# Peptides against a protein of PDB entry 2C5K, part 72

Target 1, 91 residues: chain A of PDB entry 2C5K
Amino acid sequence: EDPFQQVVKDTKEQLNRINNYITRHNTAGDDDQEEEIQDILKDVEETIVDLDRSIIVMKRDENEDVSGREAQVKNIKQQLDALKLRFDRRI

## One batch from the design tools (peptide; made by RFdiffusion4, then SolubleMPNN)

Design b2_p23_7_s4 (from b2_p23_7, 15 letters changed)
Fold by OpenDDE base, seed 4:
Structure b2_p23_7_s4 (fold): chain B 91 residues (1-91), chain A 23 residues (1-23)
Amino acid sequence: as target 1 above (91 residues)
Amino acid sequence: MEEDERLKKISEELKEKQKTTSL
């Protein structure tokens, strides 16, 4: 499999985990998993940077069509931003 | 060129981390 697509898949699974946590925990600091979720958020953020950079390389060095990959990364970024906002606004 | 080399390294690291060898 394309390693890019595998990373995208894994990232989406992480985002799903975060979403489920936020849905069930609307109060900050009341669960032992909160630190884990914070770590996952950071991991996803770093992964998105790597995905974006890989696209830059494919455009410049490999001369590949990256339009589909750019759309995928854009979608993941939007999902992460929404989840970050929800997570940070918990009372 | 320095930035290009850095980006290439990241791309290779991404591939290496996943270690997916099958389609």
Scores: peptide ipSAE 0.095, ipTM 0.660, DockQ to the pose 0.079; fails the geometry check
Fold by OpenDDE base, seed 2:
Structure b2_p23_7_s4 (fold): chain B 91 residues (1-91), chain A 23 residues (1-23)
Amino acid sequence: as target 1 above (91 residues)
Amino acid sequence: MEEDERLKKISEELKEKQKTTSL
């Protein structure tokens, strides 16, 4: 498996971790892991930037078909945005 | 984490390409 796909896989696992946390901790500020989850959210955001940049390079310099990779990153972005909204709306 | 090492590798590869051409 290429490094891009491995990073995508790891990112999706991070999103799953966040989802599980939100599902079980629907109250803000009552758990010691909240800061860790916030850090993971930021890590995913940074990872998406790196993935996007890699796609730009592959499209421009390597002339690779990036349509599938673009769709994967789009999906990750959508999941991240949804989780961020749920995380921020906790009471 | 293992992910950190993979991301570092990707970042380094991107950095090398950026030295020769602008995105």
Scores: peptide ipSAE 0.122, ipTM 0.637, DockQ to the pose 0.062; fails the geometry check
Fold by OpenDDE base, seed 1:
Structure b2_p23_7_s4 (fold): chain B 91 residues (1-91), chain A 23 residues (1-23)
Amino acid sequence: as target 1 above (91 residues)
Amino acid sequence: MEEDERLKKISEELKEKQKTTSL
């Protein structure tokens, strides 16, 4: 049981929630859930910082392979950036 | 949420590892 992987999984679920919301709500300020989505976006950003920190610490241990974890965090960052762009472009 | 507890745990682990590497 890896807490890093569990956090990654939960983060991806949050991103999916945001994606589903944006797809169904193409107008800004039209729904009471928009504030929740904004909060989730901030939570994901905060989580990414923690994940990055964990990788930095792991790199100090010569016995830990971080390549897979770095790729996972990179993927999450890319997804977040894409969703933020779509969210901000709503009229 | 359960996620909050997991994040707290990972943060605690990071703090512990930082202390051991700095000492």
Scores: peptide ipSAE 0.122, ipTM 0.640, DockQ to the pose 0.058; fails the geometry check
Fold by OpenDDE base, seed 5:
Structure b2_p23_7_s4 (fold): chain B 91 residues (1-91), chain A 23 residues (1-23)
Amino acid sequence: as target 1 above (91 residues)
Amino acid sequence: MEEDERLKKISEELKEKQKTTSL
């Protein structure tokens, strides 16, 4: 299996976990899992940076078509941004 | 070849990081 695709898959699963948490916990600081969710958000953010770097390398050094991978990372970024907004808007 | 292998290694390392922090 392509390790890049596995990382993308794992990241999407993490985003889904965060989404489920926010949906069920619309009040900030209401349980002991909030810190863990915050950590996952940061981990996803760091993963996106590394995925972008890998795409830059593929495009520059291997001269590969990266449009598909760029679209995948863009989708992850959009999901993360939406989740961050929802997380911060909790009362 | 070397660059492809480096990319693969980076991706695998990311996978391991995700594994250790996954809920």
Scores: peptide ipSAE 0.101, ipTM 0.640, DockQ to the pose 0.291; fails the geometry check

Design b2_p23_8_s1 (from b2_p23_8, 13 letters changed)
Fold by OpenDDE base, seed 5:
Structure b2_p23_8_s1 (fold): chain B 91 residues (1-91), chain A 23 residues (1-23)
Amino acid sequence: as target 1 above (91 residues)
Amino acid sequence: MKEEEERLKEISEKQRKKLEEFP
């Protein structure tokens, strides 16, 4: 497995898991799981930086077509933003 | 690139560990 694709897969699984949790818990709580969600979302933000960095290195050092990878990262960013909005709108 | 690949592998390992601990 390509390490970049593995990270993409793992990141999307994290976001999907949180999304499913929010579906089951449509009201905000004050428990360890809510804090864990916030931690994972922060980790995803940092992972996006890491993925973008990897793309920069590939463009610079390998001169590869990275348009597909850039689209994947863009999709993750959109999924993250949508999930943050959903998470924060809970009462 | 090899160093970057190893970094990504480590990120993936941490992500999987974190996900295993999440409900």
Scores: peptide ipSAE 0.567, ipTM 0.910, DockQ to the pose 0.855
Fold by OpenDDE base, seed 4:
Structure b2_p23_8_s1 (fold): chain B 91 residues (1-91), chain A 23 residues (1-23)
Amino acid sequence: as target 1 above (91 residues)
Amino acid sequence: MKEEEERLKEISEKQRKKLEEFP
């Protein structure tokens, strides 16, 4: 069991779920789902901070190569940024 | 590292719960 990889997986699933929702609802609305999406996106931002922290601790305490994990976090950040643009630019 | 791993497990559990509630 790798808790880091589980969080990565769960985070990507959250972003994919929101992306699919936006595809079905491609116009901005004023409903509970819009607020929930905003909350999840903020939660993902916090999760990214937690992932980066875990990488710092792993690098310090285990002295292992963390480049692969750093690349995974970078990928999540890119996915988040792309989704934010899609979400915010809806008419 | 153990404490960090437990924190990540808790994050994962919260993420899954939130995802179950989202359409």
Scores: peptide ipSAE 0.567, ipTM 0.910, DockQ to the pose 0.828
Fold by OpenDDE base, seed 1:
Structure b2_p23_8_s1 (fold): chain B 91 residues (1-91), chain A 23 residues (1-23)
Amino acid sequence: as target 1 above (91 residues)
Amino acid sequence: MKEEEERLKEISEKQRKKLEEFP
């Protein structure tokens, strides 16, 4: 098992879960789930930093091609940005 | 690299725990 790929998978699952919740709750609420969504989105931002760090370490220590991993992180960033926009636009 | 792998494993465990607690 590749720990990097597991984190990528888990991060995408988190974002998908939030996206599905927003679909069922398209109006901003004042409940525990709204606060938890904000917390998870912040955690995802921190996870992206962790993934980028991992890529830097791999490039330095192993001198391997990391272009595939960089593309995966870019994709997560795009998914996060799209979800933030959807979350913030709710009435 | 071993230390970095262990760090990523810990992140994954925390992510899964948080996801299980979310509806």
Scores: peptide ipSAE 0.564, ipTM 0.909, DockQ to the pose 0.824
Fold by OpenDDE base, seed 2:
Structure b2_p23_8_s1 (fold): chain B 91 residues (1-91), chain A 23 residues (1-23)
Amino acid sequence: as target 1 above (91 residues)
Amino acid sequence: MKEEEERLKEISEKQRKKLEEFP
């Protein structure tokens, strides 16, 4: 298993899990899960930085075509932004 | 690259662990 692809998969799974939770909990709460969601979203932001770093290293050290990986990270960023919007718009 | 791969593996492991704890 490619570690990069595994992180991509895990990150998307995290976002999907949160998205599903928000669907079931359309109103903002004050429970432990709300805090955990905030924490996970922050972790995803940091993971995106880690993924971008890995792409930079790969491009620098191996001179590989990273366009596919860049597209994957872009997709994750878009998914994160959409999810953050849903999360923040809850009343 | 190996160091970077190991870093990514660690990230993945942490992600999986946290996801297991999330409903």
Scores: peptide ipSAE 0.571, ipTM 0.910, DockQ to the pose 0.832; fails the geometry check

Design b2_p23_8_s2 (from b2_p23_8, 14 letters changed)
Fold by OpenDDE base, seed 2:
Structure b2_p23_8_s2 (fold): chain B 91 residues (1-91), chain A 23 residues (1-23)
Amino acid sequence: as target 1 above (91 residues)
Amino acid sequence: KKKEDEELKKRSEKLKEKLKKFP
């Protein structure tokens, strides 16, 4: 098991689930899950920080090629930003 | 909605658990 890849996978899945939920609940206050979603989005932000730290450690301590992992984290960040935009733009 | 919320929470906890596996 590669913990990094597992976390990446789970993070993307989590974001996808929330994205699907927002699609079905496109009105702010339309459901009672607002706080829960906000908490999860915060957890994802913190997860991204941890992923970045792991990459830094790999580069510094192991001198490994991290380009692939950096691309994965970049993709997650973009996905998160898009999701935040959707969430905040709900009327 | 309740089931969906449970899945999201489960995913979050699973994610946190896997993060613990980082050295």
Scores: peptide ipSAE 0.133, ipTM 0.690, DockQ to the pose 0.051
Fold by OpenDDE base, seed 5:
Structure b2_p23_8_s2 (fold): chain B 91 residues (1-91), chain A 23 residues (1-23)
Amino acid sequence: as target 1 above (91 residues)
Amino acid sequence: KKKEDEELKKRSEKLKEKLKKFP
């Protein structure tokens, strides 16, 4: 399997699970998972950096069409930003 | 490419590990 696609899949799954958790927990600090969620969101941010680097290498060194992969990363970034907004708006 | 692929594999493993905390 392509490591890039595996990471994309895993990242989206993680964000979806957190989103579902937030849906069930609308009050901040009401459980012991706040720090874990924050850590995962930071991990996702770092993962996106690595995904972008991979795209840069493919485009530069291999001269491959990376439009599809760029769209995938853009989608993940949008999902992450939306999730951060929901997370921060919890009372 | 190889170096980047190895880093992505590590990221995948890390994410999979954290996924266990939010089934």
Scores: peptide ipSAE 0.293, ipTM 0.833, DockQ to the pose 0.857
Fold by OpenDDE base, seed 3:
Structure b2_p23_8_s2 (fold): chain B 91 residues (1-91), chain A 23 residues (1-23)
Amino acid sequence: as target 1 above (91 residues)
Amino acid sequence: KKKEDEELKKRSEKLKEKLKKFP
């Protein structure tokens, strides 16, 4: 498996696991994992930047079709935004 | 491409390590 697809897979898995955790812990401050979740979400944001940069390099330097990879990154961004909304809206 | 791939591999390993906190 190529590194790009591995990162996409790992990122989506992280977001899914956190989403499931929030479902079980829907009250802010009910445990000591909030800082860890925030750290992971920040890591995901930085990972998305690296994924986008990888796509830019493919378009510019390798002249490859990146439409599929762009769609994957778009999907991850949507998943992240939805998760951040759930995380921030916990009462 | 090689450098970008290595950076992505590092990101993957970091994410995998954090996954242990949320099995």
Scores: peptide ipSAE 0.293, ipTM 0.834, DockQ to the pose 0.869
Fold by OpenDDE base, seed 1:
Structure b2_p23_8_s2 (fold): chain B 91 residues (1-91), chain A 23 residues (1-23)
Amino acid sequence: as target 1 above (91 residues)
Amino acid sequence: KKKEDEELKKRSEKLKEKLKKFP
């Protein structure tokens, strides 16, 4: 599988698992995984940076159509933002 | 680009490791 698509898949799965965990743990500080969640969210942000870089290189150096990949990254960013909002709203 | 592909592979491996924290 293409490394870009593999990373997209893994990133979405990670965000989904955290979202499901928050559903079971809606109170901040009521579990021992809060720091781990924060670390993973930061890792996802860094992963998105790498995905964007790969798109820039494809567009610049390979002159390939990147519209599909740009849409995928946009979707991941939206998913991340929604999850961060939910995580921060925990009481 | 091969170098960028290697970086993405590393990201994938790291994410897979983190996934084990939330089975």
Scores: peptide ipSAE 0.291, ipTM 0.833, DockQ to the pose 0.837

Design b2_p23_8_s3 (from b2_p23_8, 13 letters changed)
Fold by OpenDDE base, seed 3:
Structure b2_p23_8_s3 (fold): chain B 91 residues (1-91), chain A 23 residues (1-23)
Amino acid sequence: as target 1 above (91 residues)
Amino acid sequence: KEEEDKRLEEISKKLKEKLKKFP
């Protein structure tokens, strides 16, 4: 397997699970699940940094075409931003 | 490349553990 693609897949799966949770819990709570969501969102932000680093390494050290991977990271960033908006705007 | 792949594999493992924890 491609480790980069596995990270992309795992990241999107986490974001999708949180999105589904917010759909079922559209009112902000104060429980362990809310704290876990915040932790996962921070983990995703750090993972995006790691993915960008890997792309830089590929361009610099391996001289490989990274356009497809850059598009994937862009998509994850958009998904994260949309999810953070949903999470923060719950009453 | 090998070192970078190992780094990403470890990140994936951590994400999978977090995924198991969250319903």
Scores: peptide ipSAE 0.314, ipTM 0.813, DockQ to the pose 0.863
Fold by OpenDDE base, seed 1:
Structure b2_p23_8_s3 (fold): chain B 91 residues (1-91), chain A 23 residues (1-23)
Amino acid sequence: as target 1 above (91 residues)
Amino acid sequence: KEEEDKRLEEISKKLKEKLKKFP
């Protein structure tokens, strides 16, 4: 599989797992899993930066059509923002 | 392209390891 697509898939899977966890734990806790969620969200932000860098390189050095990949990254950013809001709003 | 693919593969590997640690 295309490494870019694999990263996209892995990122979305992480976000989905966190979203499912929040559904089961709608009240903010103080356990190891809550800390791990914060760490993963930060890792996802860094991964998005890496994906954007990859797109810049492809556009510059290979002159490939990157519109589809840009749309995928935009979608991940939207998912991340929605999840961060849900995570932070928990009592 | 090959170097960039290797970078992305390493990122994927790290993401999978994190995924294994979270229920």
Scores: peptide ipSAE 0.312, ipTM 0.812, DockQ to the pose 0.862
Fold by OpenDDE base, seed 5:
Structure b2_p23_8_s3 (fold): chain B 91 residues (1-91), chain A 23 residues (1-23)
Amino acid sequence: as target 1 above (91 residues)
Amino acid sequence: KEEEDKRLEEISKKLKEKLKKFP
């Protein structure tokens, strides 16, 4: 598999797992998992930056059509934002 | 390109390790 697609897959899997966790835990907890979620969300933000950098490199060095990859990153950003909102709304 | 692929592979490995830590 293409390394870019693998990162996308791994990122979405993380977000999906967190989303499932929130479904099972609709109230904010005071445990290690809450902190881990916050850390993962930060890691996802950094990963998105890395994916964007990869797209820039592809456009610059390979002159490849990256529209599909840009759409994938946009989708991840949307998923991240929705998840953050869901996570923060818990009481 | 190869260098970038290796960078992404390392990122993937880190993400997978993080995923293993979360239930």
Scores: peptide ipSAE 0.313, ipTM 0.813, DockQ to the pose 0.864
Fold by OpenDDE base, seed 4:
Structure b2_p23_8_s3 (fold): chain B 91 residues (1-91), chain A 23 residues (1-23)
Amino acid sequence: as target 1 above (91 residues)
Amino acid sequence: KEEEDKRLEEISKKLKEKLKKFP
């Protein structure tokens, strides 16, 4: 499998798990899971940076069409932003 | 390409490890 696609898949899985957790816990808490969510969201941000870097490399060094990959990263960014908003809005 | 693939594979490993920690 393409390592880029694997990272995309793993990133989306992380976000989906957090989204499911928020669904089950729609009020902000003060526990280890809440802290872990914040850490994962930060890790996802860093992963997105890494994905963007890989796209730059593919365009420069491999001269490959990256439009599809750019769309995937855009989707992940949108998913992350939506999840952050949902996470922060909890009472 | 090989170098980039290895980098991405390592990132994937880290993500999977985090995934294991979160129920």
Scores: peptide ipSAE 0.307, ipTM 0.808, DockQ to the pose 0.849

Design b2_p23_8_s4 (from b2_p23_8, 14 letters changed)
Fold by OpenDDE base, seed 5:
Structure b2_p23_8_s4 (fold): chain B 91 residues (1-91), chain A 23 residues (1-23)
Amino acid sequence: as target 1 above (91 residues)
Amino acid sequence: MEEENERLKKISEKLKEKLKKFP
């Protein structure tokens, strides 16, 4: 499997699992799990930067059409933003 | 690209490790 696609898959899975957690926990908690979610969301932000860098390298070195990969990263960004909003709105 | 692929593999491994915290 393409390492880029593996990272995309893993990132989406993390976001989905957090989304499921929020569904089960509609109120914010003051526990280690809530802190872990915050840490993972930060890691996803860093991973998005890493994916963007990878796209730049691919475009530079291989001159490939990266539009599909750019769309994937855009989708992850949108999913992250929606999840962050949902997470922060919990009381 | 090989160096970049290795970097992405390491990132994936780290992400997979964190996934274990949310079964």
Scores: peptide ipSAE 0.426, ipTM 0.869, DockQ to the pose 0.860; fails the geometry check
Fold by OpenDDE base, seed 3:
Structure b2_p23_8_s4 (fold): chain B 91 residues (1-91), chain A 23 residues (1-23)
Amino acid sequence: as target 1 above (91 residues)
Amino acid sequence: MEEENERLKKISEKLKEKLKKFP
């Protein structure tokens, strides 16, 4: 599989699993899992930077059409923002 | 591009390890 697509897939899977966790734990906790979720969300933010970098490299070095990949990254950003909102608003 | 792909592969492996905490 394309490494870019693998990262996209893994990132979405992380966000989905966290979303499912939040559904099961609708109130904020003070355990190791809550800290790990915060760390994963930070990792996802960094991964988005990595994906954007990859797109820049593709445009610059390969002259490839990256419109589809740009749309995928946009979708991940939207999913992350929605999840962060759910995570932060838990009482 | 090959080097960039290798970088992305390493990122993917790192992400997979984190996924193990939330099966």
Scores: peptide ipSAE 0.424, ipTM 0.867, DockQ to the pose 0.853
Fold by OpenDDE base, seed 1:
Structure b2_p23_8_s4 (fold): chain B 91 residues (1-91), chain A 23 residues (1-23)
Amino acid sequence: as target 1 above (91 residues)
Amino acid sequence: MEEENERLKKISEKLKEKLKKFP
């Protein structure tokens, strides 16, 4: 497994775990975990930027077909957006 | 790509550490 795929895997796992937490905590609380989730979501946004950068480097330096990697990043973006919406909709 | 791979490895390690907060 290459480092790019490892980051993709780790990012999706992180989002999944937060999603599971929200399932168990569907009411927003005054918990330190709420702020931590917000921080992690921001970290994921930055990681997506890092992944996009990596794709640019691959195209430039290796002339690699990156269509599959671009699709993976798109999927992560969609997962992030869905999770952010779920997080914000909690009563 | 070696420098980029090392950067990605560091990102992965950071993500794994944060992941531990939500087992």
Scores: peptide ipSAE 0.425, ipTM 0.868, DockQ to the pose 0.832
Fold by OpenDDE base, seed 4:
Structure b2_p23_8_s4 (fold): chain B 91 residues (1-91), chain A 23 residues (1-23)
Amino acid sequence: as target 1 above (91 residues)
Amino acid sequence: MEEENERLKKISEKLKEKLKKFP
């Protein structure tokens, strides 16, 4: 497994774990945990930027077909947006 | 791509550390 795929995997795992937490906690509760989730979501946003950068480098330096990688990043963005919506809509 | 791969490896390690907060 290449480093790009490892980051994709780790990012999706992180989002899944937060999603599971939200499922178990439908109401905003512990302020410390809520802040931590917000920080992690921000970290995921930064990671997405890093993945996009990697794709740019691959296109430039290796002239590889990156369509599959672009689709993976798009999927992560969609997962992040859905999770943010769930997080914000909690009472 | 070697430098970029090393950057991604470092990012992966950071993500793994954050995962510990939500086992």
Scores: peptide ipSAE 0.421, ipTM 0.867, DockQ to the pose 0.812

## One batch from the design tools (peptide; made by RFdiffusion4, then SolubleMPNN)

Design b2_p24_1_s1 (from b2_p24_1, 16 letters changed)
Fold by OpenDDE base, seed 4:
Formats: C-alpha cells, sequence, structure tokens
Structure b2_p24_1_s1 (fold): chain B 91 residues (1-91), chain A 24 residues (1-24)
C-alpha cells in the first residue's frame, strides 16, 4: 500500500488504541503506560508534520490530486486534538 | 501500544524517504 495511506491508517489506529485506554483508565495515573501515551502523542504530532510535507511535495506535481489526502490529515488532526483534550481533562 | 508505535515509526520512515525522493 501507499506509504501515505499506511501511515494514515496506522496513526488513526494508534489514536484509537489510546482512546480505548483512556476509556479503561478515566482517571489520571502515574504508570509507565501513561508516560508511553504521552510519547506516542508527540510521535503522532511529528507524523502529521511528515504527512503535510508529503502533501506539499505532491502539490508540486500538477498531475496529483491531494484534496483527499488533505482531508485525511485534517481528520487526523481533529482526532488528535479531541484525544489530547480527553487525556488532559482526566481527573 | 509499543508494537503499534514501532509499526507507525517504520511506515513513517518509509513515507519520509519517499517524500525525499520526490523532492530530488
Amino acid sequence: as target 1 above (91 residues)
Amino acid sequence: LREALKKLREKRKELIEETKKREE
């Protein structure tokens, strides 16, 4: 599969896993898994930068339509923001 | 989570390399 699409898929799956973890751990903890989640969220932020760079490079080529990819990245950003809010607001 | 992260990092690396090739 296209590396872009694979990264999109893997990123969304990772965010979903974290979201599910928060559901099971609705109160803030101090375990190793919580720290790992913080690291993963940072990695996701960096991944989004890489996805955006990929789109910018594709836009240089007039023969490539990036509208769908831009929508996918926007969706991931929204998912990340929602997850970060949920994670940070845990009591 | 850790294994999923590893997979993500691997595919992210592939994406970065592909992007770099397109920039050349």
Scores: peptide ipSAE 0.541, ipTM 0.904, DockQ to the pose 0.928
Fold by OpenDDE base, seed 2:
Structure b2_p24_1_s1 (fold): chain B 91 residues (1-91), chain A 24 residues (1-24)
Amino acid sequence: as target 1 above (91 residues)
Amino acid sequence: LREALKKLREKRKELIEETKKREE
């Protein structure tokens, strides 16, 4: 599996793990894990930047179709946004 | 969570390196 697909997979799994954490911790806390979640979300944002960069580079080659990769990144962005909203709206 | 993050960072590094190789 190429690095792009692996990163996509790992990112989705990471977001799922956080989502599961929020399910178990539906109230905002002030512990080390809450801070870790915030750090992970920032890392995911940086990861999305790296994914987009890779797509931009691939677009320079007319022989490489990036539509599928763009859709994957879009899906990750949507998942991240939904998760951020869920995380921030906790009481 | 921390271990998964470490894995993600490792693969992200690989992606970055691959991207650099493809650049220009």
Scores: peptide ipSAE 0.535, ipTM 0.903, DockQ to the pose 0.908
Fold by OpenDDE base, seed 1:
Structure b2_p24_1_s1 (fold): chain B 91 residues (1-91), chain A 24 residues (1-24)
Amino acid sequence: as target 1 above (91 residues)
Amino acid sequence: LREALKKLREKRKELIEETKKREE
């Protein structure tokens, strides 16, 4: 098992779960899950840092292609940014 | 959400450890 790919997968799934929650709760609420979502988003940001670090280390080895991994992280960042926008703009 | 987050944290830990190993 490649922990990088597993983390990528789990991160995207986590963001999707939050996105689905927002769909069901299109207005800012006061339930416990609202705070939980904020915590998760922070953890996702930290996860992205860890993913980037792993790529940097791999890039040190000339025999390791990191282009695909860089694209994956870029996609996660875009997904996170879009989700943050949805979350913050709820009324 | 919490259970999924727990899983993510565990896998992230594995990633960090692998990265540290490669940095040696």
Scores: peptide ipSAE 0.540, ipTM 0.904, DockQ to the pose 0.901
Fold by OpenDDE base, seed 5:
Structure b2_p24_1_s1 (fold): chain B 91 residues (1-91), chain A 24 residues (1-24)
Amino acid sequence: as target 1 above (91 residues)
Amino acid sequence: LREALKKLREKRKELIEETKKREE
C-alpha cells in the first residue's frame, strides 16, 4: 500500500482511539494516559505537516491524484480539530 | 495507544523517505 494512504489510515485510527478514550474519561486528568494523549495529538499535528509536504511534491506531477489526497488531509484536520475541542472542554 | 503511536511514527518515516525520493 501507498505510504501516504497507510499514514492517513493510521492517523484516523489513532484519533478514533482517543475519541473513544474521552468517551470513557469525560473529565480531565482521569488517569495516566492523559499525557500520552497529548503526545499523540502532537504527533498527529506533525504527521499532517508531513502529509502536506508529500502533496506539495506530488503537485509537480499532474498525473497524480492530488485533489483526492488534499481532501483526505482536510478530513484529518477537521477530525483533529473536533477532537482537540472535545478534549480541551473536559472539566 | 502507545503501540499504535509507534506504528504511526514508523509509517510516517516511510512517507518522509518516499517524499524525499520524489523531491529529487
Scores: peptide ipSAE 0.540, ipTM 0.904, DockQ to the pose 0.927

